# Peptides against a protein of PDB entry 5EG6: the designs that were tried, part 120

Target 1, 151 residues: chain A of PDB entry 5EG6
Amino acid sequence: RLRSQTVSTRYLHVEGGNFHASSQQWGAFYIHLLDDDESEGEEFTVRDGYIHYGQTVKLVCSVTGMALPRLIIRKVDKQTALLDADDPVSQLHKCAFYLKDTERMYLCLSQERIIQFQATPCPKEQNKEMINDGASWTIISTDKAEYTFYE

## One batch from the design tools (peptide; made by RFdiffusion4, then SolubleMPNN)

Design b1_p30_1_s2 (from b1_p30_1, 15 letters changed)
Fold by OpenDDE base, seed 1:
Structure b1_p30_1_s2 (fold): chain B 151 residues (1-151), chain A 30 residues (1-30)
Amino acid sequence: as target 1 above (151 residues)
Amino acid sequence: EELPKSMEIPTTAEEFKKKLEELEKKKKEL
């Protein structure tokens, strides 16, 4: 079974059944595409297709099976998260992970800890939110085969 | 490079650093 917790894509580590941040310890995680209408829960259905910005995803620890709450992956431009970007997610671009159904909360690394950071609206740009550098992530794929999660 | 529907995130700092270096190299080639 899965356990939902809040973490980030970098420095993520599971210890004692909880998510922790460590520069020395890294966890094995998978990202899964979900339907936009997928409800929150320990069990979820993985959707086919390539991940695009704006879509809902799940981050799952491959060791413990623990998962973060539903996230919306968003494109990052400098220090802002783009709300309307919908192009395919690229490893060459930074991204932000919005905690779905929250008040602009993003996964953030702060002083080697994983926290939720509340983004600030951009007054003159409604399609952008200001984030910290710690809320900007780089996802790197490995040569490992596609992971299929079974419930 | 586009991300597939399911992918693994690096599990070690060394692997992460290696991949970052590779990505930076690719960026320069674009």
Scores: peptide ipSAE 0.023, ipTM 0.367, DockQ to the pose 0.019
Fold by OpenDDE base, seed 5:
Formats: structure tokens, sequence, C-alpha cells
Structure b1_p30_1_s2 (fold): chain B 151 residues (1-151), chain A 30 residues (1-30)
């Protein structure tokens, strides 16, 4: 299993069996919808339908098949991740990728490195936690494909 | 614009930038 910690630049890609960031290239990834109870692993079942905030997803390199750990895609409001949003994911909105089963760890770009950033709880808003700009992502679709990864 | 069950993320900075600009334009127009 690969970890979310990577190095180098803004755009995530896989090189040499590892996830990397590059200022010149963004990795070709498939985002796959999983069941909420899907266990961590290289083999997983992809659900049909549209992705909603709060759901579990896998980011898989389309070339190598390498995958990040299970993520929960969350809606972003300003610099906060919404914990209870469940509407369909829109490319018009920023999103955050919570690393499932962690203590508020989010996929984050920091100084040309992909890191896990720990969000800060919102004291008066339990349905929100504070992230930074590096943990706010824009997802852009270029192609739709039905891809099932088998180990 | 809802995301399907599987989607490919752009592989190049130029493609990403172009799509981002288009999306930002749409956001401003809405």
Amino acid sequence: as target 1 above (151 residues)
Amino acid sequence: EELPKSMEIPTTAEEFKKKLEELEKKKKEL
C-alpha cells in the first residue's frame, strides 16, 4: 500500500512506483467511488453512480495502477472542510481529501510536496474543520472511463 | 457538474490550467 506522503511539486503523479508531485505534469488518475464499508486494500469494488461529498473514493494512477489510501471527499467552504455535506461533487467547487481513519489528516500540497495536513477543529462548528489552501483541491474531469482495478 | 463514478484527472499542466480557467469562468458567470 502506498502512503499519501510524496515530494516535489503541485501536480501529483506516479514515478518509479511512488506517488510524486511535479510542476510540469499532473498524474493521470482515476477517481473511483467505493462503498462506505470498503476495507483498505489494493483490490476494491467500484460503485456505480455519481460521487457525493462524504463518500469514500480511491485515486488510482491510470498507468501504473498505484493507488492512494482510501479518501473521503469533502466539500470545502472557504478554508474549512465540511464534515456533513452529502450533495453531489461538483467540479465548480473546491474539495478536500480526508485520509480515511485518520485524525483529521488531509491530502495537502506544501512547498512542492504532497503531505498529510492535520485539520484544526472548529471550536464552535462541529461540522467543520479548518484546512489550508494546500488542502483545497480542484478536480477536473478529462475523460469518463469504467475502470476496475484487480490485483 | 457532477462527477461520475470514474473520471480521469488531467495529466498536463496546460490541460489542467485550461480546464481550471473554464471552470473559474463558469463560477463567475453563475
Scores: peptide ipSAE 0.029, ipTM 0.403, DockQ to the pose 0.020
Fold by OpenDDE base, seed 3:
Structure b1_p30_1_s2 (fold): chain B 151 residues (1-151), chain A 30 residues (1-30)
Amino acid sequence: as target 1 above (151 residues)
Amino acid sequence: EELPKSMEIPTTAEEFKKKLEELEKKKKEL
């Protein structure tokens, strides 16, 4: 189970005051759990507890302190993001970061750029949205004290 | 004009809000 802690993810890092992608570097970020009603801003209140899919989070660069806009962390099944999954987040599962308050926009790696990519709805499966491979992310916890494996 | 399905993520909350507003405006014009 994942809680607010320091994590690493491939490709995403901050350089020169901007978010960039690198195929060779791991970016270190703090992931923070927020209340669902937390407003957008550079300043935010962190909530205690383990992170579940469907909850609102902030990714903050551990070096520069720069933060992405509010994200909803969603479970990934193959090439789809699950909209209603609410089990605890595990680093063993790929995840997607939905840009909160957008029309199906997800954090996506395209070549060496970090972009918003619009997911395609699944008409036959209303609880799923189709994402591309660049929108599937892996999180590795760097704080063993705040992470336990969820089986 | 057609709205793009992808765009660069702004680095600040203010830029993000501005971009969303622009998208909403374009959506209404379609």
Scores: peptide ipSAE 0.023, ipTM 0.444, DockQ to the pose 0.795
Fold by OpenDDE base, seed 2:
Structure b1_p30_1_s2 (fold): chain B 151 residues (1-151), chain A 30 residues (1-30)
Amino acid sequence: as target 1 above (151 residues)
Amino acid sequence: EELPKSMEIPTTAEEFKKKLEELEKKKKEL
């Protein structure tokens, strides 16, 4: 099991047909790997393989079946999302969820709501976009696997 | 740790907190 959370102890969950963040509410989600050319929709084909940064994923509530739009999971370095990182996703690394086919919109925690936050281009670094803390997530799996650090 | 193509997210705060603590501990040990 993988859970996406912010470091501020606010957790993603589904309530009233919407995605919310709360320290008191918890939900179960599936993260599904998609092909890069997969179209948006309620139904999608799950791709084989392990998730790497830069790949397209779907976050689906295991209880309600509700899903967020297609996301590109991106590696986070400090306050920036890396656009060209493609190494395997590490649970110890913070990540950002870019809403696919948007103008730099990222999944973000604002107060106790999940919103879209527009990242700012890095003028000197074309492979980076500036995000806020609310757009940085930690994915935690309940499956205890041997720790591997990815640099 | 590599993430598989599909994975369920923990539903309890306790499980999640425990996992976070474990990860932080491992991080500090590196």
Scores: peptide ipSAE 0.028, ipTM 0.360, DockQ to the pose 0.020; fails the geometry check

Design b1_p30_1_s3 (from b1_p30_1, 14 letters changed)
Fold by OpenDDE base, seed 3:
Structure b1_p30_1_s3 (fold): chain B 151 residues (1-151), chain A 30 residues (1-30)
Amino acid sequence: as target 1 above (151 residues)
Amino acid sequence: EPLPKEMEIPTTAEEFLAKLEELKKKLEEL
């Protein structure tokens, strides 16, 4: 199970006040759990507890304090994002970051850039959306907080 | 006009919100 904590994410880092991507650099970020009704803004209230798929989170750069817009962390199964998964987030398991209040836009790495990529609906599976490989992320905890793997 | 499949993520909340409003407007016109 993952809690609000400091994590490392591959490829994403902040430089010069902007988000950048690098295949050789790791960015350290705080992942914060938010209430589902939390409004967008530079300032936000963090909720305590274990993070579950489907919940709203903020990624904040540990160095600069810059934050991405609100994200919904979603479970990934192969090349699909699961829309209805709600089990605890597992470290090292691939996840996707849906840009909240968008039409299927996901945080995506493309050619060393961070972009929004629109997922394609799965016609036969309403609870899934097809994402590309660049929209699949891995979270690695960097703090010493207690955690357990959820399989 | 169709919505872009790929786009850069704005670095600020204000820019992001502005882009969202633009997208919403386009959706209403479709």
Scores: peptide ipSAE 0.020, ipTM 0.476, DockQ to the pose 0.851
Fold by OpenDDE base, seed 5:
Structure b1_p30_1_s3 (fold): chain B 151 residues (1-151), chain A 30 residues (1-30)
Amino acid sequence: as target 1 above (151 residues)
Amino acid sequence: EPLPKEMEIPTTAEEFLAKLEELKKKLEEL
């Protein structure tokens, strides 16, 4: 089992292409891959395989076992979430967590609060929607204290 | 380095749990 941490870019120290993640103010949780047609609920079936962008995931608290609603993990390009990316999720790529079945709502770190942020449609690009930095996350392994970030 | 099917994201702060629960509650109210 791979131990990782999902953090906003605001909580990363970036220097010379390397970054350090902060575990401060975060709790432990699991990310689970679900089928695209999995219904919302406390009970769900975990899917085998590597997580790809566009897939449905569940974040489950490691302490209480409580879970957030279903999320779609999406690739981030600059300040936009990509709606049609489907390549494997990379720990070195930015990602966003779309709240499934919402109107462009994403998990967002605002100041020291976790909120939902409504993305803005891209006028000229239907496959993209604009998010803020707080909605851009990086998933990192805890095996290293220092990571190389590739933009 | 693709993410596996299941991954534990270790952190130390309990306040994160509270924030997640708050978010969950807000989403349920939608």
Scores: peptide ipSAE 0.029, ipTM 0.493, DockQ to the pose 0.052
Fold by OpenDDE base, seed 2:
Structure b1_p30_1_s3 (fold): chain B 151 residues (1-151), chain A 30 residues (1-30)
Amino acid sequence: as target 1 above (151 residues)
Amino acid sequence: EPLPKEMEIPTTAEEFLAKLEELKKKLEEL
């Protein structure tokens, strides 16, 4: 199970004061659990505990200390983000990062750039939003992995 | 006016908040 810790994620890294993407590089970040009512800011209070889907998190570059806006980590089912999943986050499972308080904006890799991508609501499934593959992220802890992950 | 499907991610809280306000205005106009 994932908790506030140092993690690595594919493609995402910080360079020149901005977040960038690279197919050959992995970015190392702190993932911090926040309270649901935590306000946006560069300074924030970290909450203890295991991270569950639906919770608010901060991604902080382990090198520069730069942080993304508050994100809600969501479970991914194929090409959809689940809006109501609340089980513990698995490192072996792809996740999506919803930019909190936006209109369905997700952290997305597109053409080697980090962008916000607007998800499309699922007309028949209110608990899902349609995302693309670029909005699906894999988190790997820098600590010992409980399971072997093969890509 | 439809919201953009793709946009650059703000890397600071200030930029994010500013963009949020902009988006809120757009939503109110819809």
Scores: peptide ipSAE 0.023, ipTM 0.445, DockQ to the pose 0.846
Fold by OpenDDE base, seed 1:
Structure b1_p30_1_s3 (fold): chain B 151 residues (1-151), chain A 30 residues (1-30)
Amino acid sequence: as target 1 above (151 residues)
Amino acid sequence: EPLPKEMEIPTTAEEFLAKLEELKKKLEEL
């Protein structure tokens, strides 16, 4: 199970104070659990506990300290983001990062660029949104001391 | 105007926030 800790994700990293995409490099980030009502800002209060899908998180570059805006980490099932999943996050599962307070915008890799990609509603499944492959991310924990394997 | 399906994320956090606010504004205008 994942908690506030150091993690890495492919394709996203910071170089020279700027966000860059690379298929060859991994970006190292701190993932911080926030309260659901935490306001946007450079300063934020971190919550204790294991990270569950549906919760609000901050990704902070471990090198530069630069933070992305608040994200909601969502579980991915095939080509869909699950809106109501709330089980613990596992590095074995793919996830999507919903940009909080947007119209279905997700963090996405497209042509070696980081973009916002608008998910499409699933008409027959209100608890799902269709995303593309670039919006599906994998988290790898870099701090085993704070990671408990979850099957 | 409808929101774009894709939007470049600016290279800095500050610019990202600015674009996010712009996006929210566009949403309100829909």
Scores: peptide ipSAE 0.023, ipTM 0.516, DockQ to the pose 0.615

Design b1_p30_1_s4 (from b1_p30_1, 15 letters changed)
Fold by OpenDDE base, seed 1:
Structure b1_p30_1_s4 (fold): chain B 151 residues (1-151), chain A 30 residues (1-30)
Amino acid sequence: as target 1 above (151 residues)
Amino acid sequence: APLPKSREIPTTAEAFLEQLKEEAEKLKEL
């Protein structure tokens, strides 16, 4: 289980007041749980509790306070994003960040740049869609918050 | 054309999404 806390991820960082992508940098962000019906904006209401796959989250830079658009954090199985997984988020598993209200667009690292990548539907499995390796992210907690893994 | 090693991301959600879309299209043309 991962609660709202400070996390780090490779490649995405802030420099000079802007978001940047670099293979040599690690960015520290607050991950905040939002309501599913929360609107996009600079101001938002944060929910308490553990984050589950399928929920809406905000990534906020711990240094500048800059925030990414609303994301849905999804569980990754190999090169597929699971659309119906709802178990607690695990740091031990790669995750994907779906850009909310888009046509299957995910945060993706490509050639040391952060872009959106359009996932391909899985015809045989409606609860899955194909993503590339650049759309799979690793989360590392930077605080002493207790974490419990569930599969 | 070669891409820079670093990419700036706009501060607003709307501008960010627009830039992501533009960059994705550029990469598809390579």
Scores: peptide ipSAE 0.039, ipTM 0.551, DockQ to the pose 0.140
Fold by OpenDDE base, seed 4:
Structure b1_p30_1_s4 (fold): chain B 151 residues (1-151), chain A 30 residues (1-30)
Amino acid sequence: as target 1 above (151 residues)
Amino acid sequence: APLPKSREIPTTAEAFLEQLKEEAEKLKEL
């Protein structure tokens, strides 16, 4: 289990074989839609279709081919991740990446580092989890079916 | 506009997971 930390805002990119955060550099990634029952692994089967919130995805660096673990892309409302949103993922709208099969762990940027952040359940709203700003990502689509991530 | 369809390519996630662990440890030292 990884520790939850405070927030920061930067762009996500790959340098030296690792994912890094930078105020000026952007990373290009492929987003691959997976079946909900797809297992974790270096090899996976991609599903056709437009990506909707709540679906399982793989993020792959377009340069290195390095991939993140399976993620569930979730819609963000203020500082909460929506657990039941299922509309198509909107470009430029903030989203959160839940690390699949974890206890509410989200991909998070903190002090120019990429970490896991554990969301807090919302006691009054069961369909929401409280995240921080560092766990809210902005995606920009590119002409080469790549996506740039920034905050 | 919604995100477009995806392509199928093999990838790895193990290196990233190790990085996350390393970064978490670094933050503990701060």
Scores: peptide ipSAE 0.251, ipTM 0.669, DockQ to the pose 0.098
Fold by OpenDDE base, seed 3:
Structure b1_p30_1_s4 (fold): chain B 151 residues (1-151), chain A 30 residues (1-30)
Amino acid sequence: as target 1 above (151 residues)
Amino acid sequence: APLPKSREIPTTAEAFLEQLKEEAEKLKEL
């Protein structure tokens, strides 16, 4: 299970005071749980407890303190993001980062660049929307090596 | 061939979102 802590992910890192995209680098971030009604800003209040899918989070660079915009962490099932999953986040699952208050926009890696990718609604499954592989992320805690991850 | 330089991302939320939008539009036009 995941809580507010330090995590690492491929393709996104900070160097020289800026965010960078690279397939060869790992970035280290603090993941912070926020209230659902927390406004966007450089200063925010962090909640305690386990992070659940569907909750609002902030990714903050562990070195520089720079933060990404508010994200909703969502569970991934193959090439779909689940909209109604609310169980605790597991490192055994890939996740997607929905850019909060957008029209189905997700954080995505494309051709060594970080972009926003617009998900497509699933016609017969209202609780799902289709994403691409670049919008599916693997995150690991820096203090544990207990899990097996799949690319 | 070596990988290109890492793509820099703006540090403010507003600038970040604007550039993400621009990059997505460029890729869609190709």
Scores: peptide ipSAE 0.203, ipTM 0.664, DockQ to the pose 0.105
Fold by OpenDDE base, seed 5:
Formats: C-alpha cells, sequence, structure tokens
Structure b1_p30_1_s4 (fold): chain B 151 residues (1-151), chain A 30 residues (1-30)
C-alpha cells in the first residue's frame, strides 16, 4: 500500500534543478494523493489515506519540490491500463500514469525520453486501454511502510 | 563511472505537457 510518502520511480530524476529522463536512474519523489476535483497548480491540498488506483496524484521531487502535472494512477494488466480498478496501489503491480484531462495520454519512457503516449481503446473491453511497456511504471517506497499482499 | 544519459525536460506542468506531446509526435512520424 502506498500513501503520501517518498517514493522512487525509475527513469525520472532531478539533476541540476531540472527533471531528467534516464533509463538507468531512479528519482525520489513524494507521491501525494489529491482530491479528484483538485485543480492543476503548484500549490495543492493533499488528502490523507492510502492511494488507490483511479485516484489523482502529484509527483513532487523530494529535493527541489518541482511537481509533475496531475496524474491518475491506474492499474496495469499486461499491456492494458485498467480504467475502473480502485484497489490500493501495490508495489507488486506495475502502474500507469494517466495525464489528467487528456485524451488517453500516459507518461511513457521511449528511447530514454519521457513522452506522452496515447493509449488505444480496447474495442472489446471498455474498461481497458492499451498501453506499451514504456508506459508501465514501477513504484518503490523509500519510506518504511508495511505492505500487505496476498500470495 | 560516467553518469547515465539523461535528457532534460521542462520543469513546469504546462511546458512539460507540451514537451511530452511534441516528443510523442516526433516519434510517431518516424
Amino acid sequence: as target 1 above (151 residues)
Amino acid sequence: APLPKSREIPTTAEAFLEQLKEEAEKLKEL
């Protein structure tokens, strides 16, 4: 389970006061839970509680305080983002970061660059969108936290 | 050891979104 805390994500880090994409480095960020109606901005109100898929989050650099745009964290099943999953975010699962208020745009690593990748609707499954591997992210908590998982 | 290759990205949300879009479009055209 994740909550507003310091986490690390691969491929995104801060160097020299700027965001950088790297295929070999992990960046440390605060992941903050927001209200669904929270507007975009550098100032935002953080919600308490564990982060669930489908919720809006802010990734803030732990060092500089720079923030990415609002994201909806979504569960990934193979190469699909699940639109209706709402269970607690687990480090055991890959996740996708939907750029909020876009047309199916997700954060994606491509050729050592962070890009906006447009997911393709699944014709047979309205609750899924097809993404690529670059849009599947791993989150690792850097704080001491208890994680529960079912084997 | 040399630092991993990194690409600078914009620091503001708006600029970041624009950059992401541009990069995606470039890759799509290849």
Scores: peptide ipSAE 0.223, ipTM 0.677, DockQ to the pose 0.102

Design b1_p30_3_s1 (from b1_p30_3, 10 letters changed)
Fold by OpenDDE base, seed 1:
Structure b1_p30_3_s1 (fold): chain B 151 residues (1-151), chain A 30 residues (1-30)
Amino acid sequence: as target 1 above (151 residues)
Amino acid sequence: MEILGPENPFPLVRLSENKLRASVAKPVEV
């Protein structure tokens, strides 16, 4: 017998100065588009325009002001992150957040914890990296701000 | 795999007003 399984949504959230995943609370984040050459730091300059895959972004908690390190948002195809996708980010598609200047480390969900997951290079597909399901995220826009995702 | 510690996040000091408010979510089996 096959039965449908109930799925719960987990959200990236900041609590107690830590990033974690919550089934009941969701964090509202400001996603800022940065220049590719923007240095890491607390201070940064935001670019104009739609966010595209492959671009550098900052995720900032709207409540706490806590920000993750610079991330490159990448398009996800099944269990792979695409390294060369450059189309506008769509909230209808899964994405992955590569921690910039790391050895293929991605923002990953493991139970209630947010971890770094090291992607594996795809054999014979240089434009892809293998990620796990935990490293695949869905972006849900909460308002129509200066920046929007493509639908 | 490693846990993202509090040493990784930064306090915000933003120099621009442009932003997108969003939530990052993942469906997980209960």
Scores: peptide ipSAE 0.037, ipTM 0.526, DockQ to the pose 0.205
Fold by OpenDDE base, seed 2:
Structure b1_p30_3_s1 (fold): chain B 151 residues (1-151), chain A 30 residues (1-30)
Amino acid sequence: as target 1 above (151 residues)
Amino acid sequence: MEILGPENPFPLVRLSENKLRASVAKPVEV
Protein backbone atom coordinates (compact mmCIF):
# COMPACT_ATOMS: atom_id res chain seq x y z
CA ARG B 1 0.00 0.00 0.00
CA LEU B 2 1.40 3.33 -1.11
CA ARG B 3 0.97 6.61 0.71
CA SER B 4 1.46 9.92 -1.01
CA GLN B 5 3.67 12.54 0.57
CA THR B 6 3.22 16.27 0.67
CA VAL B 7 5.24 18.04 -1.96
CA SER B 8 6.58 21.56 -1.69
CA THR B 9 8.14 23.63 -4.41
CA ARG B 10 11.60 25.05 -4.07
CA TYR B 11 12.86 27.87 -6.21
CA LEU B 12 16.28 28.90 -7.35
CA HIS B 13 17.17 32.10 -5.55
CA VAL B 14 20.13 34.37 -4.99
CA GLU B 15 20.96 35.54 -1.51
CA GLY B 16 24.15 36.92 -0.12
CA GLY B 17 25.79 36.65 -3.47
CA ASN B 18 25.13 32.94 -3.71
CA PHE B 19 22.60 30.68 -5.32
CA HIS B 20 20.39 28.59 -3.08
CA ALA B 21 17.00 26.96 -3.08
CA SER B 22 14.09 28.41 -1.17
CA SER B 23 10.52 27.43 -0.53
CA GLN B 24 9.75 30.94 0.67
CA GLN B 25 11.46 33.07 -1.91
CA TRP B 26 11.99 32.73 -5.62
CA GLY B 27 14.31 34.50 -7.97
CA ALA B 28 13.48 35.88 -11.34
CA PHE B 29 16.17 35.11 -13.85
CA TYR B 30 17.07 36.22 -17.28
CA ILE B 31 17.80 33.18 -19.37
CA HIS B 32 20.05 34.28 -22.17
CA LEU B 33 20.64 32.21 -25.26
CA LEU B 34 24.29 32.10 -26.24
CA ASP B 35 26.19 30.87 -29.21
CA ASP B 36 27.62 27.43 -28.81
CA ASP B 37 31.10 28.88 -29.12
CA GLU B 38 30.55 31.73 -26.68
CA SER B 39 33.34 31.88 -24.14
CA GLU B 40 32.85 32.09 -20.43
CA GLY B 41 32.88 35.55 -18.93
CA GLU B 42 31.02 38.31 -17.20
CA GLU B 43 30.11 39.76 -20.56
CA PHE B 44 28.51 37.73 -23.29
CA THR B 45 26.61 38.09 -26.51
CA VAL B 46 23.02 36.96 -26.59
CA ARG B 47 21.54 35.23 -29.61
CA ASP B 48 18.15 35.79 -31.10
CA GLY B 49 15.62 33.04 -31.38
CA TYR B 50 13.90 30.39 -29.36
CA ILE B 51 15.78 28.35 -26.81
CA HIS B 52 16.19 24.73 -27.81
CA TYR B 53 17.42 21.82 -25.79
CA GLY B 54 21.11 21.36 -26.21
CA GLN B 55 21.80 25.07 -26.49
CA THR B 56 24.01 27.14 -24.24
CA VAL B 57 22.32 29.52 -21.85
CA LYS B 58 23.17 31.94 -19.07
CA LEU B 59 21.01 32.22 -15.98
CA VAL B 60 21.26 35.72 -14.59
CA CYS B 61 19.46 36.94 -11.51
CA SER B 62 17.37 39.92 -12.52
CA VAL B 63 17.88 41.59 -9.16
CA THR B 64 21.49 40.98 -8.25
CA GLY B 65 22.95 40.40 -11.67
CA MET B 66 24.64 37.26 -10.44
CA ALA B 67 25.01 34.61 -13.09
CA LEU B 68 25.85 30.95 -13.15
CA PRO B 69 28.50 29.67 -15.52
CA ARG B 70 27.43 28.71 -19.00
CA LEU B 71 24.86 25.95 -18.96
CA ILE B 72 23.52 23.60 -21.55
CA ILE B 73 19.82 23.11 -21.10
CA ARG B 74 18.89 19.49 -21.62
CA LYS B 75 15.62 17.67 -21.85
CA VAL B 76 14.80 15.23 -19.08
CA ASP B 77 13.16 11.86 -19.50
CA LYS B 78 12.33 10.36 -16.13
CA GLN B 79 15.68 10.46 -14.36
CA THR B 80 17.84 10.81 -17.42
CA ALA B 81 19.16 13.82 -19.25
CA LEU B 82 18.89 13.56 -23.00
CA LEU B 83 22.07 14.57 -24.75
CA ASP B 84 20.77 14.84 -28.28
CA ALA B 85 17.37 16.44 -27.83
CA ASP B 86 17.21 19.67 -29.80
CA ASP B 87 13.55 20.58 -29.96
CA PRO B 88 12.29 23.86 -28.51
CA VAL B 89 12.18 23.99 -24.74
CA SER B 90 8.72 23.29 -23.38
CA GLN B 91 7.40 24.22 -19.99
CA LEU B 92 5.61 20.88 -20.02
CA HIS B 93 8.93 19.14 -19.77
CA LYS B 94 11.44 18.99 -16.99
CA CYS B 95 14.92 20.11 -17.86
CA ALA B 96 18.43 19.79 -16.55
CA PHE B 97 21.24 22.30 -16.60
CA TYR B 98 24.56 20.82 -17.56
CA LEU B 99 27.52 22.92 -16.52
CA LYS B 100 29.26 23.40 -19.80
CA ASP B 101 32.70 21.87 -20.25
CA THR B 102 32.50 19.79 -17.09
CA GLU B 103 32.52 16.06 -16.53
CA ARG B 104 28.77 15.57 -16.58
CA MET B 105 28.10 18.05 -13.80
CA TYR B 106 24.53 19.28 -13.43
CA LEU B 107 22.87 21.99 -11.39
CA CYS B 108 21.30 20.15 -8.49
CA LEU B 109 19.19 20.77 -5.43
CA SER B 110 20.27 19.30 -2.12
CA GLN B 111 18.02 20.48 0.67
CA GLU B 112 18.43 24.26 0.57
CA ARG B 113 21.75 24.13 -1.22
CA ILE B 114 22.58 24.28 -4.87
CA ILE B 115 25.31 21.84 -5.76
CA GLN B 116 26.83 20.15 -8.73
CA PHE B 117 25.77 16.58 -9.31
CA GLN B 118 27.77 14.30 -11.52
CA ALA B 119 25.61 12.34 -13.89
CA THR B 120 26.38 8.74 -14.68
CA PRO B 121 26.58 7.56 -18.27
CA CYS B 122 23.90 5.21 -19.45
CA PRO B 123 25.71 2.10 -20.63
CA LYS B 124 23.05 1.02 -23.07
CA GLU B 125 22.05 4.48 -24.23
CA GLN B 126 24.87 6.77 -25.22
CA ASN B 127 22.49 9.66 -25.74
CA LYS B 128 21.41 9.66 -22.10
CA GLU B 129 22.94 10.39 -18.72
CA MET B 130 21.48 9.32 -15.41
CA ILE B 131 20.68 12.19 -13.06
CA ASN B 132 18.91 12.36 -9.75
CA ASP B 133 15.61 14.08 -9.23
CA GLY B 134 17.38 17.01 -7.61
CA ALA B 135 18.92 17.86 -10.95
CA SER B 136 15.54 18.08 -12.65
CA TRP B 137 14.05 21.55 -12.92
CA THR B 138 10.97 23.30 -14.20
CA ILE B 139 11.09 26.67 -15.89
CA ILE B 140 8.24 29.01 -15.09
CA SER B 141 8.01 32.04 -17.31
CA THR B 142 7.47 35.48 -15.87
CA ASP B 143 6.03 38.67 -17.32
CA LYS B 144 9.29 39.78 -18.88
CA ALA B 145 9.91 36.74 -21.02
CA GLU B 146 11.32 37.58 -24.43
CA TYR B 147 11.65 34.00 -25.56
CA THR B 148 8.73 31.66 -25.91
CA PHE B 149 8.61 28.22 -24.40
CA TYR B 150 6.13 25.80 -25.81
CA GLU B 151 3.32 24.56 -23.62
CA MET A 1 30.06 19.29 -5.16
CA GLU A 2 29.44 22.80 -3.93
CA ILE A 3 28.54 25.49 -6.42
CA LEU A 4 28.48 28.20 -3.82
CA GLY A 5 31.47 30.45 -3.66
CA PRO A 6 32.93 33.50 -5.27
CA GLU A 7 34.44 31.59 -8.15
CA ASN A 8 31.18 30.11 -9.33
CA PRO A 9 28.71 32.90 -9.94
CA PHE A 10 29.64 35.78 -12.17
CA PRO A 11 28.39 39.32 -11.89
CA LEU A 12 26.59 40.54 -14.96
CA VAL A 13 28.35 43.39 -16.65
CA ARG A 14 26.38 43.65 -19.86
CA LEU A 15 22.74 42.83 -20.38
CA SER A 16 21.35 42.50 -23.86
CA GLU A 17 17.75 43.01 -24.82
CA ASN A 18 17.02 39.47 -25.85
CA LYS A 19 16.28 37.45 -22.77
CA LEU A 20 13.78 35.18 -21.13
CA ARG A 21 12.77 36.17 -17.66
CA ALA A 22 11.76 33.11 -15.71
CA SER A 23 11.93 31.29 -12.44
CA VAL A 24 13.48 27.90 -12.01
CA ALA A 25 11.74 25.57 -9.63
CA LYS A 26 11.24 21.97 -8.64
CA PRO A 27 8.99 20.02 -6.32
CA VAL A 28 10.51 18.41 -3.27
CA GLU A 29 9.14 16.05 -0.69
CA VAL A 30 8.15 17.63 2.60
Scores: peptide ipSAE 0.026, ipTM 0.532, DockQ to the pose 0.212; fails the geometry check
Fold by OpenDDE base, seed 3:
Structure b1_p30_3_s1 (fold): chain B 151 residues (1-151), chain A 30 residues (1-30)
Amino acid sequence: as target 1 above (151 residues)
Amino acid sequence: MEILGPENPFPLVRLSENKLRASVAKPVEV
């Protein structure tokens, strides 16, 4: 017999003008698909299409309108981010958010804080980067009418 | 490791019509 362990969920949330992680509050975000050549800024153009791994996205808080810098959404396998995965994003798969134009920096949960975590290259697998568990996320759809995930 | 501060997020000035509404979360064993 194994003892039951308490499981909590940490949600990305915006409070006091800052991004943080909360067990009690969750943020609703718009995930906008951007062109690969879209520049960083407060204003941006959204492209049509289903979101695929490897594409550039903007996460925008639906309440405050605050957005993170441009991110590349990547598929996660165990504790590695896949660099060459390009299939449609699915709720069944964990994902990681690479901060575009950085040295392997990923959006990461550390306790209640949202930080950048530097991934380590895999020496024997060039198409993978090693991330920690805090850099692995799950996308939960809040409005399925706006997007159909690939299953 | 670097903490994302208030200098990193940007306010959205305009909304697009086509978008994915979602929450970003992860399970944590406590």
Scores: peptide ipSAE 0.049, ipTM 0.547, DockQ to the pose 0.197
Fold by OpenDDE base, seed 4:
Structure b1_p30_3_s1 (fold): chain B 151 residues (1-151), chain A 30 residues (1-30)
Amino acid sequence: as target 1 above (151 residues)
Amino acid sequence: MEILGPENPFPLVRLSENKLRASVAKPVEV
């Protein structure tokens, strides 16, 4: 039994052909695993296997087919993105989406907009980049949660 | 925890508070 608490949430969503953040609607997305050498394009080759942090992925809306540019999914620790984490991506764990081939740009929520946020290098830790809370996302399965929580 | 694969769609969310229990409560039937 857990303490009930009202929290506000924002969801990545596609509306009118654009990505935005919604407090009411959530988008269902496929994460497609790509080869590291896969080029940018509307068509891409999907690899089999479980997704690991550090790998290149495509986020595709399951309803509209709209897709974001190639992303590298990275593990998040507090307010930092880990650059060298390579363990499997777990459901409900915080993650960040680095826009591939950019200067530390991450997918970020700002009000109702989806923007790019430039991470700052960590001075003392070369394997980390500082991100804001808007660049930290939680992945939730649409099918089943492994744990059931009771309020 | 479940390891994610490309075969299943899922929502991506940001919580105002970093509590995993809050993320589980909405998109998944309990």
Scores: peptide ipSAE 0.033, ipTM 0.457, DockQ to the pose 0.030

